# Ledger of designs, part 63: peptides against a protein of PDB entry 3OAK

Target 1, 145 residues: chain A of PDB entry 3OAK
Amino acid sequence: DDLEQYLDEKILRLKDEMNIAAQLDIDTLNKRIETGDTSLIAMQKVKLLPKVVSVLSKANLADTILDNNLLQSVRIWLEPLPDGSLPSFEIQKSLFAALNDLPVKTEHLKESGLGRVVIFYTKSKRVEAQLARLAEKLIAEWTRP

## One batch from the design tools (peptide; made by RFdiffusion4, then SolubleMPNN)

Design b1_p18_2_s4 (from b1_p18_2, 9 letters changed)
Fold by OpenDDE base, seed 3:
Structure b1_p18_2_s4 (fold): chain B 145 residues (1-145), chain A 18 residues (1-18)
Amino acid sequence: as target 1 above (145 residues)
Amino acid sequence: SEREEWEKEYEEELKKRK
């Protein structure tokens, strides 16, 4: 119906925005590395983060979020950056908090690739302990028989 | 297990990026 179509389009637009933001930040950082210009700062994901968090926090959007594989974009946002660093602590914290409240199923993790990235966060020595523990909690919940 | 699969897949992706 009209509402379902509207919500689908809304989430799909957000996916595009998230993917673009991630790529722009990657491009910025790559240029920073190549040129040595330390004035180049990757800020696109940070700028979009409030909108992402707002959407992910809406219970009435959960089905639309999961059905449209928005978690694929979440996965992209959590990926290591070109210089090997991780997204900002704020991005990590916000996304993991949002994931903790979503009714994520194994099928969603497979189609998005999010499971493999969260596994990374359980192991990385560069991740804050609190987030590593949360990542472990999520993996344990998601992999239950 | 799913966990083991995800671990393996991500490790492979990391190798591919390097």
Scores: peptide ipSAE 0.183, ipTM 0.748, DockQ to the pose 0.874
Fold by OpenDDE base, seed 4:
Structure b1_p18_2_s4 (fold): chain B 145 residues (1-145), chain A 18 residues (1-18)
Amino acid sequence: as target 1 above (145 residues)
Amino acid sequence: SEREEWEKEYEEELKKRK
């Protein structure tokens, strides 16, 4: 219906915006590495984060989020950056919190590739302990028989 | 299990990045 179509379009637009933000940050950091210009700061994801959090926190959007594979963009945002660093702590914290409240199923993890990325956060020693524990919790829940 | 699969995939990705 009209509402479903509107919500689909909304989520798909956000998905596109997230992907663009991620790529712009990657480009910025790659250029920073190549040129040594320390004035280059990747800020696109951080700028978009409030909107992402707002959408992910809305219960009435959960089905639309999952059906449109927005988790693929979440996965992209959680991936290590070109310099090997992780996304900002704020991004990590916000996304993991949002994931914890979503009714994520195995099929969503498979189609998004989110599972393998969250496994990284359970193993990385550069991840804050709180987030590593949350990542472990999510993996445990997602892999239940 | 799904976890074992994801761990394997993660390890493979790490090898490619090194």
Scores: peptide ipSAE 0.205, ipTM 0.763, DockQ to the pose 0.735
Fold by OpenDDE base, seed 2:
Structure b1_p18_2_s4 (fold): chain B 145 residues (1-145), chain A 18 residues (1-18)
Amino acid sequence: as target 1 above (145 residues)
Amino acid sequence: SEREEWEKEYEEELKKRK
């Protein structure tokens, strides 16, 4: 219906915006590495984060979020950056918090690739302990029979 | 298990990044 279509379009637009933000940050950091210009700062994801969190927190959007594979963009945002660093602590914290409240199923994890990335966060020594614990919690929940 | 699968996939990704 009209509402369903509206919600789908809303999520798909956000998905596109997230992907663009991620790529722009990657481009910035690649250029920083190439040129040595330390004034280049990746800020696109940070700027978009409030909007992402707002959408992910809305219970009435859960089905639309999952059906349109927005988790693929969440996965992209959590991936290591070109310089080997991780996204900002705030991005990590916000996304993991949002994931904790979504009715994520195994099928969503497979189609998004989010499972493997969250596993990374359970193992990486570069991740803050509190987030590693949360990542472990999510993995445990998602792998329950 | 799903966890084991994801761990293997993670390890493969690490190899690709090196």
Scores: peptide ipSAE 0.207, ipTM 0.765, DockQ to the pose 0.808
Fold by OpenDDE base, seed 5:
Structure b1_p18_2_s4 (fold): chain B 145 residues (1-145), chain A 18 residues (1-18)
Amino acid sequence: as target 1 above (145 residues)
Amino acid sequence: SEREEWEKEYEEELKKRK
């Protein structure tokens, strides 16, 4: 119906915006590495984060979020950056909090590849302890028999 | 298990990035 189509389009637009933001930040950091210009700051994901959090927090959008594989973009945002650093603590914290409240199923993790990235956060020595523990909690929940 | 599969895939991805 019309509402369902509207919601699908809304989520797909956000998905595209997230992917663009991630790529722009990657491009910025690659240029920073290449030129040594330390004034280049990757801020696109941070700027878009409030919108992402707003959408992910809406219970009535959960099915639309999961059906349209928005978690693939969440995965992209959580991946290490070209300089080897992780996304900002705020991004990590916000996304993990959102994931904790979503009815994520195994099939969604397979479609998005999010499972392997969250495993990274359980193992990395560079991740804040509180987020590593949350990552472990999520993995445990998602792999229940 | 799914966890073991994801761990394997993660390790493979790390190899590709090196």
Scores: peptide ipSAE 0.186, ipTM 0.747, DockQ to the pose 0.789

Design b1_p18_3_s1 (from b1_p18_3, 12 letters changed)
Fold by OpenDDE base, seed 3:
Structure b1_p18_3_s1 (fold): chain B 145 residues (1-145), chain A 18 residues (1-18)
Amino acid sequence: as target 1 above (145 residues)
Amino acid sequence: SREEIEKKREEIMEKVIK
């Protein structure tokens, strides 16, 4: 199917872009720590966020997103950064909102490692209360019998 | 290895929680 192939390629390209953005931000922050240059700001994920949100919000892409393990890249984006900080509030908010609408199954959690990171957000003192609650909601939904 | 990478990621998260 030509459409299916097109969608797969689109998602895989986005996945690659997300992974690159995450690594670039990590590199920036590591350099910031090493040099003390406070002008170095990690913004690659923020710049790509609108595109990520656009894709994740499309119901017709849900199967493609899940089948291609895009959630692995979502997990990476949610991970704490080298300086111990979390990704921007907007990234957290947008990704958790998107996750709330995806038909995530156990197999997707295992292959992506997303579950472990979301649990982290239920425990971290640095997470805003509203997002911690949303994380708890997701965990409850994913672990229900 | 992938396993080692995952272990490292887990360790970072644990440190941040504490």
Scores: peptide ipSAE 0.329, ipTM 0.866, DockQ to the pose 0.326
Fold by OpenDDE base, seed 2:
Structure b1_p18_3_s1 (fold): chain B 145 residues (1-145), chain A 18 residues (1-18)
Amino acid sequence: as target 1 above (145 residues)
Amino acid sequence: SREEIEKKREEIMEKVIK
């Protein structure tokens, strides 16, 4: 219906914005590596984070979020950056908190690849202990029959 | 391809873990 269409379009627009922000940050960091210009700072994801958190926190959007594979963009945002660093602590913390409240199913994990990146967070020595524990919790929940 | 993209993503993650 009209509401469903509106919600789908809203989520798809956000998904596109997230993907663009991620790519722009990657481009910035690659240029930083090439030129050695340390004044180049990747800020696009950070700028968009409040909007992402706002959307992910809405219970009435859960089905739309999952059905439109927004988790694929969440996965992209959690990936390590070209310089080997992780996304900002705030991005990690916010996204993991949001994931904890979503009714994620096996089909969503496969479609988005989210499972692989969360497993990475259980193994990486660069991840803060509190977030590694949260990642482990999510994996345990998602692997339950 | 999607497979190639995923392979690259996995390689980056593996490098960070090691």
Scores: peptide ipSAE 0.344, ipTM 0.867, DockQ to the pose 0.325
Fold by OpenDDE base, seed 4:
Structure b1_p18_3_s1 (fold): chain B 145 residues (1-145), chain A 18 residues (1-18)
Amino acid sequence: as target 1 above (145 residues)
Amino acid sequence: SREEIEKKREEIMEKVIK
């Protein structure tokens, strides 16, 4: 199936881009901490966010997204940063919104580790109330028998 | 290693929650 192959490659490329963006932001923040250079700002994820949101919002890509474990990269993007801070509110909001519309199953949670990070968002004092509630909703849905 | 990376990630999350 040529279409299937095309979609797989598209998602895998995005996955790589997301992983690179996350690592670059981590590197930037680590350097900021080490040098004290406050001009260093982690912007790679923010720059890529529109593309990520666009892909995650497409119903026709849901199976491809899940089958290629793009949720692993979503998990990475949601993780706390080196200084203990969370990714930007917009990243959080956008990703949680996207997750809410995906048919995520237990197997996807296991292979991505997404559940562990979302649980973190239910516990963290740094998370906005609206997103904490959404995280709780997702956990409840994902843990249903 | 993959395991070490995951361990570090979990440690950060636990630290932030505390």
Scores: peptide ipSAE 0.324, ipTM 0.861, DockQ to the pose 0.358
Fold by OpenDDE base, seed 1:
Structure b1_p18_3_s1 (fold): chain B 145 residues (1-145), chain A 18 residues (1-18)
Amino acid sequence: as target 1 above (145 residues)
Amino acid sequence: SREEIEKKREEIMEKVIK
């Protein structure tokens, strides 16, 4: 199916772009810590966020997103940075909103490791209360028998 | 290795929670 192949390629490209953006931000922050140069700002994920949100919001892409393990990249984007800080509030809010609308199954959680990171958001004191509650909601839904 | 990478990710999360 030509359409399916097109969609797979699109998602795989986005996955790659997300992974690169995350690594670049980590590199920037590590350099900031090493050099003390406070002018260094990690913003690659923020720049790519609109594209990510656009893709994740499309119901017709859900199967393609899940089948290609894009959630692994979502997990990476949600991880704490080397200095212990979290991604921007907008990134957190947007990704959790998107996760709430995806038909995530147990197999997808295992493949991506997303569950471990979402649990982190239920425990971390650095997370805003509203997002912590949303994380708890997701965990409850994913662990239902 | 994949396991080593995951271990490092877990360590960072644990440090933030503590």
Scores: peptide ipSAE 0.353, ipTM 0.868, DockQ to the pose 0.333

Design b1_p18_3_s2 (from b1_p18_3, 10 letters changed)
Fold by OpenDDE base, seed 5:
Structure b1_p18_3_s2 (fold): chain B 145 residues (1-145), chain A 18 residues (1-18)
Amino acid sequence: as target 1 above (145 residues)
Amino acid sequence: SREEIEALRQKILDEVIS
């Protein structure tokens, strides 16, 4: 199927772009720690965020997103950074909102590691209360009888 | 019961994060 192949390639390209953005931000922050240069700011994920949100919001891409384990890259974007900080408020908010509309199943949570990370956000004292509530909502949805 | 629902929730959570 030509359309299916096109969508797979689209998602896999985005997955690669997300992973590269995450690594570049990690490299920036590691350099910041090593040099003490506080002017170094990690911005690659923030720059790519609109594209990520656009893709995650499209209902016709849901199966492709889940089948290609794009949620692994979402998990990577949500993990704590080398300096101990969390990703930006906007990244957290946008990703939690997008996840709320995806038909995520237990198998997707396991293969991506996303479940463990979202649980972290429900427990961490470093997370804004508003976002902790969104994380709790996701957990409630994923664990409903 | 509330206890049974919570037990089920915890079981699912354990499966999700394992």
Scores: peptide ipSAE 0.038, ipTM 0.605, DockQ to the pose 0.029
Fold by OpenDDE base, seed 1:
Formats: structure tokens, C-alpha cells, sequence
Structure b1_p18_3_s2 (fold): chain B 145 residues (1-145), chain A 18 residues (1-18)
């Protein structure tokens, strides 16, 4: 019970940090568009990425990750940015790799919206071919009969 | 059959993206 609570708090803290990082990057790029200041670069998600990958890779955290809908924050990180660009190649690659090892079920895809976003990556012409293939692999696994 | 499997896959996919 104590361990379960500790793990829940750990994941919920990360979820909050991820959401904040995403919003800060959105704010940065909105300001870049508004002011024309090309020195403004969205870096908050990239800075937090190592921590996210570390958590997602822990097998003993899988249930806690899925139960607390951390995948919602993963979905948010994968969404297009205000300037129309996609998250960095490294973010896409790292998240797709991490998702591949999680026991994601239909209910998790529904409550997070992750399914729709990953489908986007299988179809978008702006996505690198190798990452589009990874996205397709995920969809294939999630829709396995 | 292949067609039946694909139909099932599409049904699941519709649920995922809805």
C-alpha cells in the first residue's frame, strides 16, 4: 500500500511536469510567432525527455503509468506545435520506442487519445519514414485481433 | 479468413481513434 501510493505520486508528479513543459513550449512558440523573435526556441520538453524515458522504461511502473493515464501527457507531447511543426525527432523516436514495450490496451488508448495521434504519424508527410514505420508498428500491435 | 481478420482490425481501430 505504501509502495503503491509512492509510485502513484511519482507518476502523477511526472505527469504534471510533462504538462507544464508542453504548455511552456506552446507559449514560447506562440510568442515567437507574435513577435517574430527567432531566438525563442521551445526546449522544455527536450530537457525533460530523459526523465520521461527513464520512467517509461521501468517495467515495475507499467501498471502505475497506465492506471494514472500518463499516456495522456505522452499524447500531448506528440501533438503538432503552434507553428505547425512536430516535436523533435528525438522526442518522437524515444516515445515510440517506450510505447512499444508498454502493455497498452484499448481502454488506455481511449482515455488518453493516444490512438488518434499515433494514426496521424502513420499518415503525415512531415514525419520521417522510419518514425512513420514505428507508428504503424504500434497501431498494428494495438489492433491485434 | 484474411477478410474477417481485417474487418476485426478495422473495428478495433475505429474504437481506438474515436
Amino acid sequence: as target 1 above (145 residues)
Amino acid sequence: SREEIEALRQKILDEVIS
Scores: peptide ipSAE 0.044, ipTM 0.610, DockQ to the pose 0.029
Fold by OpenDDE base, seed 2:
Structure b1_p18_3_s2 (fold): chain B 145 residues (1-145), chain A 18 residues (1-18)
Amino acid sequence: as target 1 above (145 residues)
Amino acid sequence: SREEIEALRQKILDEVIS
């Protein structure tokens, strides 16, 4: 119906914006590595984060979020950066918190690749202990018998 | 049992990361 179509378009636009933000940050960091210009700072994801969190927190958007594979863009935002570093502490914390309230199913984890990335956060020594615990909590919920 | 629950969790996890 009209509402469903409107919500689909809203989520697909956000998905595109998230993917663009991620790529721009990657480009910035690659250029920083190439040129040694330490004034180059990746800020696109951070700038968009409030909008992402706002959308992920809306209960009425849950089905639309999952049906349109927005979790793929969430996965992309959580992946390691070109210099081997991880996204900012705030991005990790905000996304893990938002994921905790979504009715994520196995099929969504598979089609997005999110499961593998969150497992990485439970094991990596580069991840802050607090965030590793949040990642473990998500895995526990998703694998609950 | 605890072992059975952990085995089930591992099975589901394997499916998730596949």
Scores: peptide ipSAE 0.042, ipTM 0.610, DockQ to the pose 0.029
Fold by OpenDDE base, seed 4:
Structure b1_p18_3_s2 (fold): chain B 145 residues (1-145), chain A 18 residues (1-18)
Amino acid sequence: as target 1 above (145 residues)
Amino acid sequence: SREEIEALRQKILDEVIS
């Protein structure tokens, strides 16, 4: 119906914005590595984060979020960057918190690749203990009977 | 049982990771 179509378009636009932000940050860091210019800072995801969190927190958007595989873009945002660094503490914390309230099912984890990435955060020695625990809670939630 | 639940957890985990 009209509402469903409107919500789909809204989520797909956000998905596109997230993917663009991720790519711009990757481009920035690749250029930083290539040129050695340490003044180049990747900030596109951080700038968009409040909007992402706002959308992910809306209960009425949950089905639309999951049906349109927005979690794929969430996964992309959580992946290590070209310089080997992880996304900012704030991005990790905010996304893990938002994911905790979504009715994520196994099928969504598989089609997005999010499960694999979150497992990484439970095992990585580079991840802050607080965030590793949040990742562990998500895995426990997704794997409970 | 606890063992059955753990087995189920592992099965789901494997599916998520793969």
Scores: peptide ipSAE 0.043, ipTM 0.603, DockQ to the pose 0.029

Design b1_p18_3_s3 (from b1_p18_3, 11 letters changed)
Fold by OpenDDE base, seed 3:
Structure b1_p18_3_s3 (fold): chain B 145 residues (1-145), chain A 18 residues (1-18)
Amino acid sequence: as target 1 above (145 residues)
Amino acid sequence: SREEIEEKREEIMEKVIE
C-alpha cells in the first residue's frame, strides 16, 4: 500500500529527527557544563516540538506511530538531562497530552521503555503536580487488568 | 551495548529521584 509506505517513512523520518534533536540538546548542555557558558541553551527539541505534536495528535497515524516504535523517541525526549534537569514544561505537557490519547499497549511500553520513564515522572520532585498526576493516570491505565 | 546504555539511563533517573 502506497499510503502505508508513505506514512511509515514519514514517522521514521520524524523518529530520526527527534533522536538527533535530543542528542544535540544533550551535547549543548554538556558543553555548557564544561565551559560555564550560560549562553548555551538547548532548544533543538523545542524547535521540533510543534511537528512532533502535530504528528502525535493525528488519529490516522496512531498505528504507524506505535508500529514504528516512535514511543522510544518520546521516552528519550522525556528523560532527565545531563545536569539532572527535566525537559521544558511545554515538552512534558505536550507529550503527556499526546500519550493520553494514544492506544498504547503493553507491547509498546516494553519495546520503547516508556513505562519506566513515566513512572519516573510519578516520583520526581522536580515534576509539576499536574503532570505527575497525569503520569499516574497513564500508569494506572496501562497496568489495569 | 544497548543494555549498558539502558542501565546508564536508569541510573540517571534514580539519582534524580533521590
Scores: peptide ipSAE 0.291, ipTM 0.845, DockQ to the pose 0.334
Fold by OpenDDE base, seed 5:
Structure b1_p18_3_s3 (fold): chain B 145 residues (1-145), chain A 18 residues (1-18)
Amino acid sequence: as target 1 above (145 residues)
Amino acid sequence: SREEIEEKREEIMEKVIE
């Protein structure tokens, strides 16, 4: 119906915005490396983060979020950058907190690739201990029989 | 390709873990 279509479009728009923000930040960081211009700061994800958190926290959007594979964009935001650096601590913390409240199922993990990235956070020495523990908690929950 | 992109992402993650 009209409401379902509206919600789908809303989530898909956010998904696109997230993907664009991620790419723009990568472009900025690459340019920073190439030019040595230390004034270049990747801020697109940080600017969009409040909107992402707001959407992810809405219980009435959970089905729409999962059905439209928004978790694929969450995965992209959590991925290490080409130079091996991680997204900002605030992004990590906010997204993991949001993931903790979503009814994520096995099929969602597969279609988004989120499971692989969260496992990465359990293994990487660059990840803060508190987030590594949260990643482990999520993996344990998602692998329950 | 999408497959190549995924492979690259996996490589980056493996490098960071190592």
Scores: peptide ipSAE 0.284, ipTM 0.840, DockQ to the pose 0.426
Fold by OpenDDE base, seed 4:
Structure b1_p18_3_s3 (fold): chain B 145 residues (1-145), chain A 18 residues (1-18)
Amino acid sequence: as target 1 above (145 residues)
Amino acid sequence: SREEIEEKREEIMEKVIE
C-alpha cells in the first residue's frame, strides 16, 4: 500500500523532528544553566508545534500516529525540562487537546510511556488547574476496564 | 542507556512533585 507507506514515512519524519527539537531545547537550557547566558532561549519545540498540532488533529492519520508510536515523542515533549520547569503552556494545552481526540489504547500507553507523564501532570503543583483536570480525565479514560 | 535515560526522567518528575 503506497499510501500507507507514505503516511508512515511522514509520521516517522515528524517523530524524528520532534525528538530533535526536544533535545535541542534541553541542550539550550543546560547551556543556559551552565553559562548563565540568559539570552539562550529554548524555542525549537515552540517552532515545531504548529506542525505537530496539524498532524495530530488529522483523523486520517490517527492509526499511523498510534502505529508508529508518535506518542513517545509526545511524551518526551511533555516531560519537565532540566531546570524542573514544564514545557510552555501552549505546548501542554495543544498536546493534551490532541490526546483527548485520539483513540489511545493500553498498548499505546505501554510502548510510549505516555501514561507515566500524564500521571505526573495530575500531581505536579506547577500544572495549571485546567490541564490537571484534563490529565485526570485522560487517565480515567485510559484506565477503564 | 535507555534504562538510564528513563530513570533520570522519572527522577526529575519525582523531584518536581516533591
Scores: peptide ipSAE 0.289, ipTM 0.841, DockQ to the pose 0.360
Fold by OpenDDE base, seed 1:
Structure b1_p18_3_s3 (fold): chain B 145 residues (1-145), chain A 18 residues (1-18)
Amino acid sequence: as target 1 above (145 residues)
Amino acid sequence: SREEIEEKREEIMEKVIE
């Protein structure tokens, strides 16, 4: 199916872009810590966020997103940075909103490691209360028998 | 390795919670 192949390629490209953006931000922050240069700001994920949100919001892409393990990249984007800080509030809010609308199954959680990171958001004192509650909601839904 | 990368990710999360 030509359409399916097109969609797979689209998602795989986005996955790659997300992974690169995350690594570049980590590199920037590590350099900031090493050099003390406070002018260094990690902005790669923020720049790519609109594209990510656009893709994740499309119901017709849900199967393609899940089948290609894009959630692994979502997990990476949600991880704390080397200095212990979290991604921007906007990134957190947007991704959790998107996750709430995806038909995530146990197999997707295992292959992506997303569950571990979402649990982190239920425990971390650095997370805003509204997002912690949303994380708890997701965990409850994913662990239902 | 994949396991080593995951271990590092877990360590960072644990440190933030502490």
Scores: peptide ipSAE 0.284, ipTM 0.839, DockQ to the pose 0.338

Design b1_p18_3_s4 (from b1_p18_3, 11 letters changed)
Fold by OpenDDE base, seed 2:
Structure b1_p18_3_s4 (fold): chain B 145 residues (1-145), chain A 18 residues (1-18)
Amino acid sequence: as target 1 above (145 residues)
Amino acid sequence: SMEEIRKKREEIMEKVIE
């Protein structure tokens, strides 16, 4: 219906914005590495984070979020950056908190690749202990039949 | 493709862990 269509379009727009923000940050960091210009700072994801958190926190959007594979963009945002660093602590914390409240199913994990990146967070020595524990919790929940 | 992109990014993650 009209509402469903509106919600789909809203989520798809956000998904696109997230993907663009991630790529722009990657481009910025690659240029920083190539030129040595330390004034180049990747800020696109940080700027968009409040909007992402707002959408992910809405229970009435859960089905739309999952059906449109927004989790693929969440996975992209959690990936390590070109310089080997992780996204900001705030991004990590916010996204993991949001994931904890979503009814994620096996099919969503496969479609998005989210499972792989969360496993990475259980293994990486660059991850803060509290977030590593949260990642482990999510994996445990998702592996339950 | 998204699959190819995912594969490349997974390689990066593996290198970071190692």
Scores: peptide ipSAE 0.266, ipTM 0.838, DockQ to the pose 0.440
Fold by OpenDDE base, seed 5:
Structure b1_p18_3_s4 (fold): chain B 145 residues (1-145), chain A 18 residues (1-18)
Amino acid sequence: as target 1 above (145 residues)
Amino acid sequence: SMEEIRKKREEIMEKVIE
């Protein structure tokens, strides 16, 4: 199926772009720590965020997103940074909003590790209260019998 | 491997919570 192949390739390309953006930001932040140059700003994820949100919001891509383990890249984007800080509030808010509308199943949580990072957001004192509550909601939904 | 990378990242998360 040509359409299925196209959609798979589209999602896999985005997955790669997300992973690259995350690594570039990590590299920037590590260099900032090493040099003390406060002008170094990690912006690759922020630049790519609109595209990520656009794709995650499309209902017709849900199966392709889940089948290709795009949630692994979502997990990576939500992880704490080298200095222990979290990604920007906007990234957190946007991704949690997108996750709330996806039909995430137990299998997807295991293969992506997303469950672990969302649990982290329920425990970390660095997380804004509103997002901690949303994380709790997601965990409750995903752990339903 | 991706699994090894994930484990290392989980260790970082644990340290941040502590």
Scores: peptide ipSAE 0.267, ipTM 0.840, DockQ to the pose 0.434
Fold by OpenDDE base, seed 1:
Structure b1_p18_3_s4 (fold): chain B 145 residues (1-145), chain A 18 residues (1-18)
Amino acid sequence: as target 1 above (145 residues)
Amino acid sequence: SMEEIRKKREEIMEKVIE
């Protein structure tokens, strides 16, 4: 199907862009730590966030998103940074909101490792309370019989 | 491998929680 192929390619491109953005931000922060140059600011994920949110919000893309393991890139975006800090609050909030509306299944959690990261957000003292509660909600939904 | 990379990232998460 031509449409399905188009959508697959679109999602795979976004996945690649997300992975690159995450790595660039990590590189920036590592350099900041090494050099002490406080002018170095990681902004690649923030710049790409509107596009990510746009895609994740489309119900008709859910199957394509899940089938192409875009959640692996979502997991990467949620991971703590080299200095121990978390991605921006807006990134966290947007991604958790999107996850709440996706029909995530056990197989998707295994493929992406998303469950492990969401559990982290239930335990970390650096996480805003409202997001910790949302993380708990997701875990409960994904693990219930 | 991606699995190995994931393992390293999990170690970072564990350290942050500690």
Scores: peptide ipSAE 0.264, ipTM 0.839, DockQ to the pose 0.436
Fold by OpenDDE base, seed 3:
Structure b1_p18_3_s4 (fold): chain B 145 residues (1-145), chain A 18 residues (1-18)
Amino acid sequence: as target 1 above (145 residues)
Amino acid sequence: SMEEIRKKREEIMEKVIE
């Protein structure tokens, strides 16, 4: 099916882009720590965020997103950074909002490791209260019988 | 492996929570 192939390729490309963006930001922050150059700012994820949000918000892409384990890249984007800080508030807010509308199943959580990261957001004191509550909501939904 | 990388990242998360 031509449409299915197109959608798969689209999602896989985005997945690669997300992973690259995350690594570039990590590299930037590691360099910042090493050199003490406070002018170094990690912006790659923020730059790509609009595209990520656009894709994650489309209902017709949900199956493709889940089948291709894009949630693994979402997990990576939500992970704490080398200095222990969290990704930008906008990234957190946008991704959690998107997750709230996806039909995430247990198998997807296992494949991506997303569950572990979201649990982290329920426990971390660095997380804003509103996002911690949303994380708790997601965990409750994913763990219900 | 991807699994090993994930494990290391999880350890970082645990450390941050503590």
Scores: peptide ipSAE 0.268, ipTM 0.841, DockQ to the pose 0.436

